# Ledger of designs, part 109: peptides against a protein of PDB entry 5K2M

Target 1, 273 residues: chain A of PDB entry 5K2M
Amino acid sequence: MRIGITYTVLRREEMAIKERAGEFGEVVMLHEDDLLFPGNYDLDVVIIRNVSHFKALYTARLFESEGIPTVNSSRLIFEAGDKLFATLRLAGKVPVPEWKAALSEGGALRVPDSLGYPLVSKPVFGSWGRLLAKVNDRDSLEAVLEHRKWMKNPLYGIHYFQEFVEKPGRDIRSYVIGGEFVGAIYRYSNHWITNTARGGKAEPCSDPEVEELSVKAWEAFGEGALAIDIFESEKGLLVNEVNPNMEFKNAARVTGADMAGKLVEYAVEVAKT

## One batch from the design tools (peptide; made by RFdiffusion4, then SolubleMPNN)

Design b2_p18_8_s2 (from b2_p18_8, 7 letters changed)
Fold by OpenDDE base, seed 2:
Structure b2_p18_8_s2 (fold): chain B 273 residues (1-273), chain A 18 residues (1-18)
Amino acid sequence: as target 1 above (273 residues)
Amino acid sequence: SEEEEELRLAEEIEEAAE
């Protein structure tokens, strides 16, 4: 078996994936600079680890066009990596924060009529809490919308809002790979944006409700490897978002779960399919 | 670019996680 691994930066995750993949066959590391299409890639499966959502998406689609399956698939990356598209999948299967989408400033200005304040403004793409804004009032909403007008990417014209969820100083990150719950962590933060990237403490999360909800959230997409962000709210557990390009270093360390191994095992299964 | 920012952030995340 020949396993490709595409990457932008060789992170701990990519190193772990490479190591585990070596147990199943020949590993071909493919830096973004190595990727030219059409190509004659002799690979049974490709694990997509490009940092950029769009590069990951296009890389996956390009390999698929050559008949090589990818983990994650371009379909999954597309649907899960866009916050709005992910919400559309999730909302029919699991509890999600209340949300509204608007396609114009005029529409966006009416969002509070439905959701009230405070709101969270999110770009439909991007990671690590970039361009998240807590919108407490009309003036703040107008400011966010004004700034969006000057952003070059047309996707910033897609106005995605959630209710502001009061969290207990933490959120949950769970991992589901191939429909199997692999593990979960609490991510602690004193900021309303819980991101372990900002030096937050992580602790193991052992909650059957989280496990069940995580699997259901994964089932909304029905394939691949997903990190799932879950909020603990007064309304219960809410699935905030999913990530088809997961970081798992901290989660693997804290839980002891072999996330890299599970990812590789799933990729091998996909290759045999 | 957004990609450059993503890369920078990814690097910062890695550094912070060490």
Scores: peptide ipSAE 0.019, ipTM 0.565, DockQ to the pose 0.121
Fold by OpenDDE base, seed 3:
Structure b2_p18_8_s2 (fold): chain B 273 residues (1-273), chain A 18 residues (1-18)
Amino acid sequence: as target 1 above (273 residues)
Amino acid sequence: SEEEEELRLAEEIEEAAE
């Protein structure tokens, strides 16, 4: 078994994946600078760990074009890594926050007629809460829309909105790999945007409802390894988003779950299919 | 910290690549 691992930065996750992959076969580390296509790669499977969503997507698709399966697949990265496309999958299977999408400023200005205020403006792509805006009124909405007009990437012209969900000072991140629930954590923050990477406290989450909901959320996509972000709301648990390029160092540390091992095991299964 | 540096690098690379 020859396992490729593509990466941008050698993080704790990539180090753990490398170590565990070595137990199953030969490991080939592939930095982004090493990737040229078409190429002659002697690999049975590639674990995609590129930081950029788009680089991960294209890397996966390029390996697939060479007949090499990837974890995650380009299909999954595409569907799960876009907040709107992910919502379209999730909404048919699990509770999600109320949402609206608009394709023009004129459409976006009518979103409050359905969602009310406050609402959240989200880019369809991006990580770590970048460009999230809590919109409390009409003036704030107009300001967000005005700024979006001058942004470089055309994808910023796709207006995705969500209801503002009041959270109990935390959210839940769970992990499902190959349909198996691996673990979950609470992420604490005093800000409405929860980000553990900026010094947030993490604690283990042991809740059967979270486990069941996480598996159902994964089933909306039906493959791969996903981190799942869940809100605790007055309406119950809501699946906010999924991440096909999951960070798990904090979750692994807090829960003791072998997330790197589970990811490698799944990649080996994919290679054998 | 090492974690802050990793995060900053990841954010910069993601912003440049998207």
Scores: peptide ipSAE 0.017, ipTM 0.559, DockQ to the pose 0.707
Fold by OpenDDE base, seed 4:
Structure b2_p18_8_s2 (fold): chain B 273 residues (1-273), chain A 18 residues (1-18)
Amino acid sequence: as target 1 above (273 residues)
Amino acid sequence: SEEEEELRLAEEIEEAAE
């Protein structure tokens, strides 16, 4: 078994994946600078760990074009890594925050007529809470929309909004790999954006409802390894988003779950299909 | 660029984890 691992930055997750993959076969580390296509790579499977959503997406598709399966697949990265497309999948299976999408400034200005204030503006791509805005009023909405006009990437012109969900000072991140629930954590923050990757506190989450909901959320996509962000709301548990290129160092540390091993095991199974 | 920002954020996260 020859396992490729693509990466941008050698993080703790990539180191753990490399280490665990070495127990299953030969490991080939592939920095983004090493990736040229077509390349006739001799690999049975590639674990995609590129930081950029788009780099991950295209890397996966390029390997697939050479007949090499990837974890995650380009299809999954595409559908899960876009917040709007992910919402479309999730909304058919699990409770999600109320959302609206608009394709113009004029449309976006009417979103509060449906969602009210406060609402959250999100880019459809991006990680670590980047460019999330809590929009409390019309003035702030206009400001966000104005700024979006001057952003270089045309995807910033896709306006995705959610209701603002009041959370109990935490959210939940769960992990489902190959349809198996692997673990979950609470992420504590006094800020409305919870992010343990930047130094927030994490604690184990052992809740059967979270486990069930996480699996259902994964089933909306039906493949791969996903981190799932869940809100505890007055309306119950809501699946906020999923991440097909997950960080798991905090979750692995806190839960003791073998996240890297589970990912590698899944990749090995994918290689056999 | 988006890529440069993603890289920067990844680095910040790694540094904070040390």
Scores: peptide ipSAE 0.029, ipTM 0.700, DockQ to the pose 0.120; fails the geometry check
Fold by OpenDDE base, seed 5:
Structure b2_p18_8_s2 (fold): chain B 273 residues (1-273), chain A 18 residues (1-18)
Amino acid sequence: as target 1 above (273 residues)
Amino acid sequence: SEEEEELRLAEEIEEAAE
C-alpha cells in the first residue's frame, strides 16, 4: 500500500496522519511544491490535506484523473466546501438554519421579507468565519451588498443568508468518517462566531442526538471524512455547515478519539475498492 | 494570498483553542 498525503503546511493533523499511515504502508508526503500533473504517480490513495479549499479540490481532481482515489474525493470537497451546495444536500435530511439564496443585489434586498432581522450573510466559500456578517437592519444589509460589488471574486456575487441563531455561548463540532461517528466537542465562545473566538474552551460532547444527527448529515453526502458544525438552538439541533478539510487536533486531544487513525483506515478502504 | 490568509486564520484559531 502506497499512501500519498498532500499538504500545504505540516500541522499536527498532518503529522498524526503521516504517523498512522506508516502503519498501513509506505507514506509519500507531497508538499504543494512537489505536485506536477500529469505526474504518473505510483500511489494507491491520496489523503488531501491542502489548506486552500480550491487547491484541495483541484489536487483531488488531478489525482482522480490519473485513476488514483482521494480522501476526500473532489466531488465531496466541491459539494461540502460550498456552504450553499452543502445546505442543499443537508436540507433534505437534517434540520438546518432557515436560509435564502439570491443571485442579485435586488434579490438579496428582499431576503429580509422572508427571514427577517437579524440575519447572517455568508460567502459560499471560506473558512473560520471569514466575511460572516450579522445583519441587524436594512442599512447593514445595504452596506454588505455594497462591499460585495467591489470584491474581485465572482463567487461573492452569490448571496447566501441564514437566520441568526441564538446559541448558548457554544456550538458543537462533530466528526464522521466513512459513515462512522468518531467524536464531538463543544466549542465555547462569548462571540456569536464561535469558531473564530480567541481563548475558546473545548470540551467533549457526549450526546446521542448529536451522534445521530451527525451521521445523518454525513449521509447527505454519502462519502468521506467530514467535520460537522451543529448549533444548539431554541428549535433544537441545527446543522450549520460541514467541512471536508477538517481540523481535528483539539477534538482528538479533548475526546481521545483517533481521528487520524480513522481517516487513514478509511483511506485504506477506499484504496481497496 | 488567500492561502496565507487562511493559514493565518487557522493558526489564530489553533492558538486560541490551546
Scores: peptide ipSAE 0.018, ipTM 0.604, DockQ to the pose 0.120

Design b2_p18_8_s3 (from b2_p18_8, 8 letters changed)
Fold by OpenDDE base, seed 5:
Structure b2_p18_8_s3 (fold): chain B 273 residues (1-273), chain A 18 residues (1-18)
Amino acid sequence: as target 1 above (273 residues)
Amino acid sequence: SEFEKELEEAIRIEEEAE
């Protein structure tokens, strides 16, 4: 068994994955600078750990074009890494925050007619709460839309909105790998964006409802390794988003779950399929 | 590089967010 691992930065997660992969076979670490295609890669599977969503997507697709399966697959990275595409998958299987998508400024201006205020404006791509805006009124909506006109990436012209969900000062991040629930944590923050303003506190989440919901959310995609962000709302649990390029250092530490091992085990299974 | 700084910041944010 020859296992490739593509990466941008050797983080704690990549180190853990490398270590665990070594127990199953030969490990080939592939920094982004090492990647040229087409290539003569002698690998049975590649674990994709590129930081950039797009680099991860293209790397996965390039290996797949050479007949080498990847974890995650380019399909999963594509569908799960786009907030709107992910919502489309999730909405048919699990509760999600109320959402609207608009393809024009004129359409976007009508979103409050259905969702009301406050709203959350999200880009369809990006991480770490980047370019999230709480839109409390018409003036704020107009400002967000105006600024987007001047952004260079055409994807900023895809307007994705959610209802603002009042959270109890925390959210939930769960992990599902190969359809198996691996673990979940509470992430505490005093800011409405739990991702950027976290008080740095994580606690284990042991909730059967979270476990069931997480597995169902994963089943909406049907493959791979996903981190799942869940909100606790007055309406119950809502699946906010999924991440096909999960970080898990703190979650693994807090829960004791062998996330790196589970990821490698899944990759080995994929290689044998 | 600017990219490295952005990446380091992003990693930091994710680690704090986890």
Scores: peptide ipSAE 0.017, ipTM 0.548, DockQ to the pose 0.207; fails the geometry check
Fold by OpenDDE base, seed 3:
Order: structure tokens, then sequence, then C-alpha cells
Structure b2_p18_8_s3 (fold): chain B 273 residues (1-273), chain A 18 residues (1-18)
């Protein structure tokens, strides 16, 4: 078996995936600079580890066009990597924060009539809490909308809002690969944006309700490897978002789960299908 | 490249967050 691994930066995750993949066959590391299409690649499966959502999406689709399956698939990356499209899948299967989408400024100005204040404005794409805004009142909403008008990317004109969820100073990140729950962690933060980038504590999460909810959230998509972000709210657990390009170094360290091994095992299974 | 540096920084931030 020949396993490709596409990557932007060689992180601990990519090193672990490479090491585990070597136990199953020949490993071909493919930096973004090495990717040209059509390329006549001789691979049985490709594990997609490009950092950029769009680079990952297009890379997956390009390999699929040559008849090579990918983990994750371009379909999954497309649906899970867009916050609105992910919400549409999740909302039919699991509890999610209350949300609204508007396609114009006029529509967006009516969102508080349904959600109330405070609410959260999110771009439909992007990572690490970029361009998240807590909107407490009408003046703040108008300011966010005004700024969006001048942003270059037309996707900023897609207005996605959630209710503001009060969290207990932490959130949950779980991992489901090929429909199997692999593990979960608590991520602690003193800020309402739980981007633990600056020294946040991670602890193991052993909760049967989290496990069950995580599997159900994965089933909304029905394939691949997903990290799942879950809020602990007054009304119970809520699935906030999913990530089809998961980081897992700290989660693997804290839980002891072999996430890289599980990902490779799933990729091998996909190759044989 | 500038793009690679930005990505490396973003990755570092995420790694520290987990």
Amino acid sequence: as target 1 above (273 residues)
Amino acid sequence: SEFEKELEEAIRIEEEAE
C-alpha cells in the first residue's frame, strides 16, 4: 500500500501520522510545493493535512479527480469546514446553539428580533477565533455590518450569527474517526473565545454524554475524521462546530489516545473500499 | 514565504491552545 500525506508544515501530528503510516506501507510525504495536477500519482489513499481550509479542499478534490480517495474527502472538508453548512448538517441530529443566517445587511439587522442580545457574529470560514464578535447592542451590530461591507472576500457578505452561550470557563473538544469516538478534552480559557493559544490548560474529558453526542455529531456527516467543539450550557451540551482538519497533539498527550494511529487505520480502510 | 510564516505562527498558537 502507498499512502500519501499532504502538508503545509511538518507538525507533531504529521510526524506521528507519518510514523504510523509506515507500519502499513510506503509513505509519500507531499509538501504543498510538490503538488501539481494532473500528476499521475501512484497512491492508494491520501491523508490531507494542509493547514488552509481551501488548500485542503482543492487538494482533496484534485486527488479524487485522479481516482485516489482522500481522508478527509473534499465533500466532508467542504461541508464541515464551513460553519453555516456544518450547522445545517448538525441541526438535524444534535443540539446546536440557536443561529440565524442573513444574506443582506437589511436581513442581518432583523436577526436580534429572533436571537436577542447578546449574540455572536462569525465568518462562515476561518479558524482560531478570527473575526468573532460579541454583539451586545444595535450600535455594535451596525459597526460589524459596516466593516463587513468593506471586506474584500464576498463570503464576508454571508452573515452568520449564534446566540451567545455562557460557558463555565471551558469548552470540550472531542475526536471521532470513522465513526469511532477516540477521546475528548476540556480546554480552559478566561476569555469567552476559548482559543487556548496562550497557555490554556487541557484536561481529559471522560463523560458518556459527550461520547454519545460526539458520535451523533459525526453521523450528521457520515464519514471521515472530525474534531468536535462542544459547549456546556444551561440547557445542556451544544455542538458549536466541527473541524475536518484537526489538531490533536495536546489531546493525544492528555488522553493517551492514539489519534494518529486511528487516522491511519481509517485511511487504510478507505483505500480498501 | 510570508504565507508560511503566518501559517507557522497560527499552528503554534493552536498547538499551545490544545
Scores: peptide ipSAE 0.017, ipTM 0.548, DockQ to the pose 0.204; fails the geometry check
Fold by OpenDDE base, seed 4:
Structure b2_p18_8_s3 (fold): chain B 273 residues (1-273), chain A 18 residues (1-18)
Amino acid sequence: as target 1 above (273 residues)
Amino acid sequence: SEFEKELEEAIRIEEEAE
């Protein structure tokens, strides 16, 4: 078994994946600078760990074009890595925050007529809560929309909104790999954006409802390794988003779950199919 | 191309967040 691992930065996650992969076969670390296509890669599977969503997506697709399966697949990265596309999948299977999408400023200005205030403006791509805005009123909405006009990336012209969900000072990050629930954590923050990458505290989450919901959320996509963000709301648990390029160092540390091992095991399984 | 510029910008935004 020859396992490729693509990466941008050698993080704790990539180190753990490398270590675990070494137990299953030969490991080939592939920095982004090493990637040229078409190529003659002698690999049975590639674990995609590029930081950029788009680099991850294209890397996965390029390996697939060479007949090499990837974890995650380009299909999953595409569907799950876009917040709006992910919502479309999730909304049919699990409770999600109320949402609206608009394709113009004029459309976006009508979103509060349906969702009300406060609402959350999200870019459809991006990690670590970048460019999330809590929009409390019309003035704030207009400001966000105006700023979006000046952003170079045309994807910022896709206006995705959610209802603002009141959370109990925390959210839940769960992990499902190959349909198996691996673990979950609470992420604590006094800020409405709860992200451990921004200095939030993590604690283990042992809740059967979270486990069940996480698996159902994964089933909306039906493959791969996903981190799942879940809100505890007055309406119950809501699946906010999923991440096909999951960070898990804090979750692994806090829960003791072998997330890297589970990811590698799944990759090996994918290689054999 | 315009597509290439858009893609490059999209990638840049993700990389700058590291």
Scores: peptide ipSAE 0.016, ipTM 0.531, DockQ to the pose 0.125
Fold by OpenDDE base, seed 1:
Structure b2_p18_8_s3 (fold): chain B 273 residues (1-273), chain A 18 residues (1-18)
Amino acid sequence: as target 1 above (273 residues)
Amino acid sequence: SEFEKELEEAIRIEEEAE
């Protein structure tokens, strides 16, 4: 078996994936600079580890066009990597924060009529909590919308809002690969954005409810490897978002879970299908 | 930290790509 691994930066995750993949077959590391299509790739499966959502998406689709399956698939990357599309999948299966989408400024201005304040404004794409805004009032909403008008990417014209969820100073990140729950962590932060980019600490999360909910969230997509972000709210657990291009080095360290191995095992399974 | 550097790089890459 020949396993490709596409990557932008050789992170701990990619190193771990490479190492574990070597136990199953020949590993072919493919930096973004190595990727030209159409190409004659002699690969049974490709693990997609490009940092950019869009590069990951297109890379996956390009390999698929040559008959090479990918983990994650372009379909999964597309649907899970877009916050709105992910919400559409999740909302049918699991509890999610209340949300609204608007396709114009005029529509966006009416969102508080249904959701009230405070709101969270999110871009449909992007990572690391970038361009997340807590919108407490009309003035703040108008400001966010005004700024969006001057952003060049047309996707910033897609207005996605959630209710503001009060969290207990942490959120949960779980990992489900091939339908199997692999592990979960708490991410602690005093800021309403609990991303590790904001200085959050990670601790193991052992909660059967988290495990069950995580698997259900994965089932909304039905394939691949997903990191799942869960809020602890007054309403109970809410699935906030999923990530089809997960970082897991901290989670693996904290939980001891073999996330890289599970990812490779799943890729091998996909290759055999 | 190494983590912070990796994160900063990842952010940079996404900012350039998106």
Scores: peptide ipSAE 0.017, ipTM 0.577, DockQ to the pose 0.745

Design b2_p18_8_s4 (from b2_p18_8, 7 letters changed)
Fold by OpenDDE base, seed 4:
Structure b2_p18_8_s4 (fold): chain B 273 residues (1-273), chain A 18 residues (1-18)
Amino acid sequence: as target 1 above (273 residues)
Amino acid sequence: SEFEEELKLAEEIELEAE
């Protein structure tokens, strides 16, 4: 078994994946600078760990074009890594926050007519709560929309909004790999954006409802390794988003779950399919 | 985007340095 691991930065996750992969076969570390296509790679599977969503997506697709399966697949990265596309999948299977999408400023200005205030403006791509805006009123909405006009990436012109969900000072991050629930954590923050990358603390989450919901959320996509963000709301549990390029160092540390091992095991399974 | 990639990279490096 020859396992490739693509990466941008050798993070704790990549180190753990490398170590565990070594127990299953030969490991080939592939920094982004090493990736040229077509490359005639001799690999049975590639674990995609590029930091950039787009780099991850294209890397996966490029390996697939050479007949090498990837974890995650380009399909999954595409569908799960876009917040709007992910919402479209999730909404058919699990409760999600109310949302609206608009394709113009004029359309976006009408979003409050249906969702009301407060809103959360999200880019359809991004991580660590970057460029999330709590939109409390018309003035704030206009400001967000104005700023979006000046952003380089045309995807910033895709206007994705959610209702603002009141949370109990925390949210839930769960992990499902190959359809198996691996673990979950509470992420605590005094800020409305709950993210451990922003100084949030993590604690183990052992809740059967979270486990069930997480698996159902994964089933909306039907493959791969996903981190799942879940809100505890007055309406019950809501699946906010998923991440096909998951960070898990905090979750692994807090829960003791073998996230890296489970990911590698799944990759080996994919290689054998 | 290039901008997003740079931001992600920068944030990750910062987090790992902590």
Scores: peptide ipSAE 0.016, ipTM 0.558, DockQ to the pose 0.120
Fold by OpenDDE base, seed 5:
Structure b2_p18_8_s4 (fold): chain B 273 residues (1-273), chain A 18 residues (1-18)
Amino acid sequence: as target 1 above (273 residues)
Amino acid sequence: SEFEEELKLAEEIELEAE
């Protein structure tokens, strides 16, 4: 078994994946600078750990074009890594925050007619709460739209909005790999954007409802390894988003779950399929 | 670039978590 691992930065996650992969076969570390296509890669599977969503997507697709399966697949990265496309998958299977999408400024200005205020404006791509805006009123909405108009990337012209969900000072991050629930954590923050990467405390989450919901959310995509963000709301648990480029060092530390091992085991299974 | 910004953010997160 020859396992490739593509990466941008050798984080704790990549180090753990490398170590665990070594128990299953020969590991080939592939920094982004090492990647050139088409190539003669002798690999049975590639674990995609590129930081950039788009680089991860294209890397996966390029390996797939050479007959080498990837974890995650380019399909999963594409659908799960886009907040709107992910919402479309999730909405048919699990509760999600109320959302609206608009393809123009004029359309976006009508979103409050359906969702009311406050709203959350999200780009369809990006991580760590980047460019999330709490929109409390019309003036704020106009400001966000004005700024988006001058952003160079055309994807900023895709206007995705959610209802603002009042959270109990925390959210839930769960992990599902190959359809198996691996673990979950609470992420505590006094800010409306809860993220452990921004100094939030993590604690283990042991809730059968979270486990069931997480698996259902994964089933909306039907493959791969996903981190799942869940909100605790007055109307129950809501699946906010999923991440096909999961960070798990804090979750692994807090829960004791072998996230890296589970990911490698799944990759080995994919290689054998 | 978008890629550089993502990388920078990831690096900052790693530094903060250490």
Scores: peptide ipSAE 0.016, ipTM 0.564, DockQ to the pose 0.120
Fold by OpenDDE base, seed 2:
Structure b2_p18_8_s4 (fold): chain B 273 residues (1-273), chain A 18 residues (1-18)
Amino acid sequence: as target 1 above (273 residues)
Amino acid sequence: SEFEEELKLAEEIELEAE
């Protein structure tokens, strides 16, 4: 078994994946600078760990074009890594926060007519809560829209909004790999944006409802390894988003789950299919 | 911090992709 691992930066996750992959076969670390296509890659599977969503997506597709399966697949990265596309998948299977998408400023200005205030403005791509805005009123909405006009990337012209969900000072991140629930954590924050990467506290989450919901959320996509962000709302559990390029160092530490091992095991299974 | 470094990297990647 020859396992490729693409990466931008060697994080704790990539080191753990490399270590676990070494138990199953030969590991080939592939930094972004090492990647040229078309190429003659002698690999049975590639684990995609590029930091950039788009680089991950294209890397996966390029390996697939060479007949090499990837974890995650380009299809999954495409569907899950875009917040709007992910919402479209999730909304058919699990409860999600109320949302609206607009394709123009004029459309966006009408979003409050449906969702009311406060709103959350999200770019369809990006990590770590970048460019998330809590929109409390018309003036704030206009400001967000004005700023988007000056952003060069055309994807910023896709206006994705959610209802603001009141959370109990935390959210839940769960992990499902190959349809198996691996673990979940609470992420604590005094800010409405919860992210452990920003120094938030993490604790184990043992809730059967979270486990069931997480698996259902994964089933909306039907493959791969996903981190799933779940809100505890007054309406019950809501699946906020999924991440096909998950960080898990905090979750692995807190839960003791061998997330890197589970990912590698799944990749090995994919290679054998 | 590790987080800040990751953010900078992500920002650079996004800028290059435009």
Scores: peptide ipSAE 0.015, ipTM 0.567, DockQ to the pose 0.359
Fold by OpenDDE base, seed 1:
Structure b2_p18_8_s4 (fold): chain B 273 residues (1-273), chain A 18 residues (1-18)
Amino acid sequence: as target 1 above (273 residues)
Amino acid sequence: SEFEEELKLAEEIELEAE
């Protein structure tokens, strides 16, 4: 078996995936600079680890066009990597924060009529909490919308809002690969944006409710490897978002779970299908 | 930091996609 791994930067995750993949077959590391299509790739499966959501999406689709399956698939990357599309999938299966989408400034200005204040403005794409805004009032909403007018990417014209969820100084990130719960962590932060990448501490999360909810969240998509962000709210657990291009170095370290191995095992399974 | 480098790279990619 020949396993491709596409990547932008060789991170700890990619190194771990490479190492584990070597136990299952030949490994072909493919930096973004190595990718040219159409191509003649002798690969049974490709693990997609491009940093950019869009590059990951297109890379997956391009390999699929060559008859090579990918983990994650372009379908999953598309559905899960867009916050609004992910919400649409999740909302049918699991509790999610209340949300509204507007396709114009005029529509966006009416969102508080439904959600109230405070609310959270999110771009439908992006990572590490970029362009997240806690909107406490009308003035703040107008400011966010004004700034969006000057953003060149048309996707910034898609206005996605959530209720502001009060969290107990942490959130949960869980990992589900091929429908199997692999592990979960608490991410601690005094800021309303919880992200371990921003210096938050991680601790193991052992909660059967988290495990059950995580699997259900994964089932909303029905394939692949997902990191799942869960809020602990007064209303119970809420699935906030999913990530089809998960970082797991902290989670693997804290939990001891073989996330890289599970990802490779799933890729091997996909290759055999 | 590694995070800052990743963030910068992601920002550059997003800017290129605009």
Scores: peptide ipSAE 0.015, ipTM 0.565, DockQ to the pose 0.411

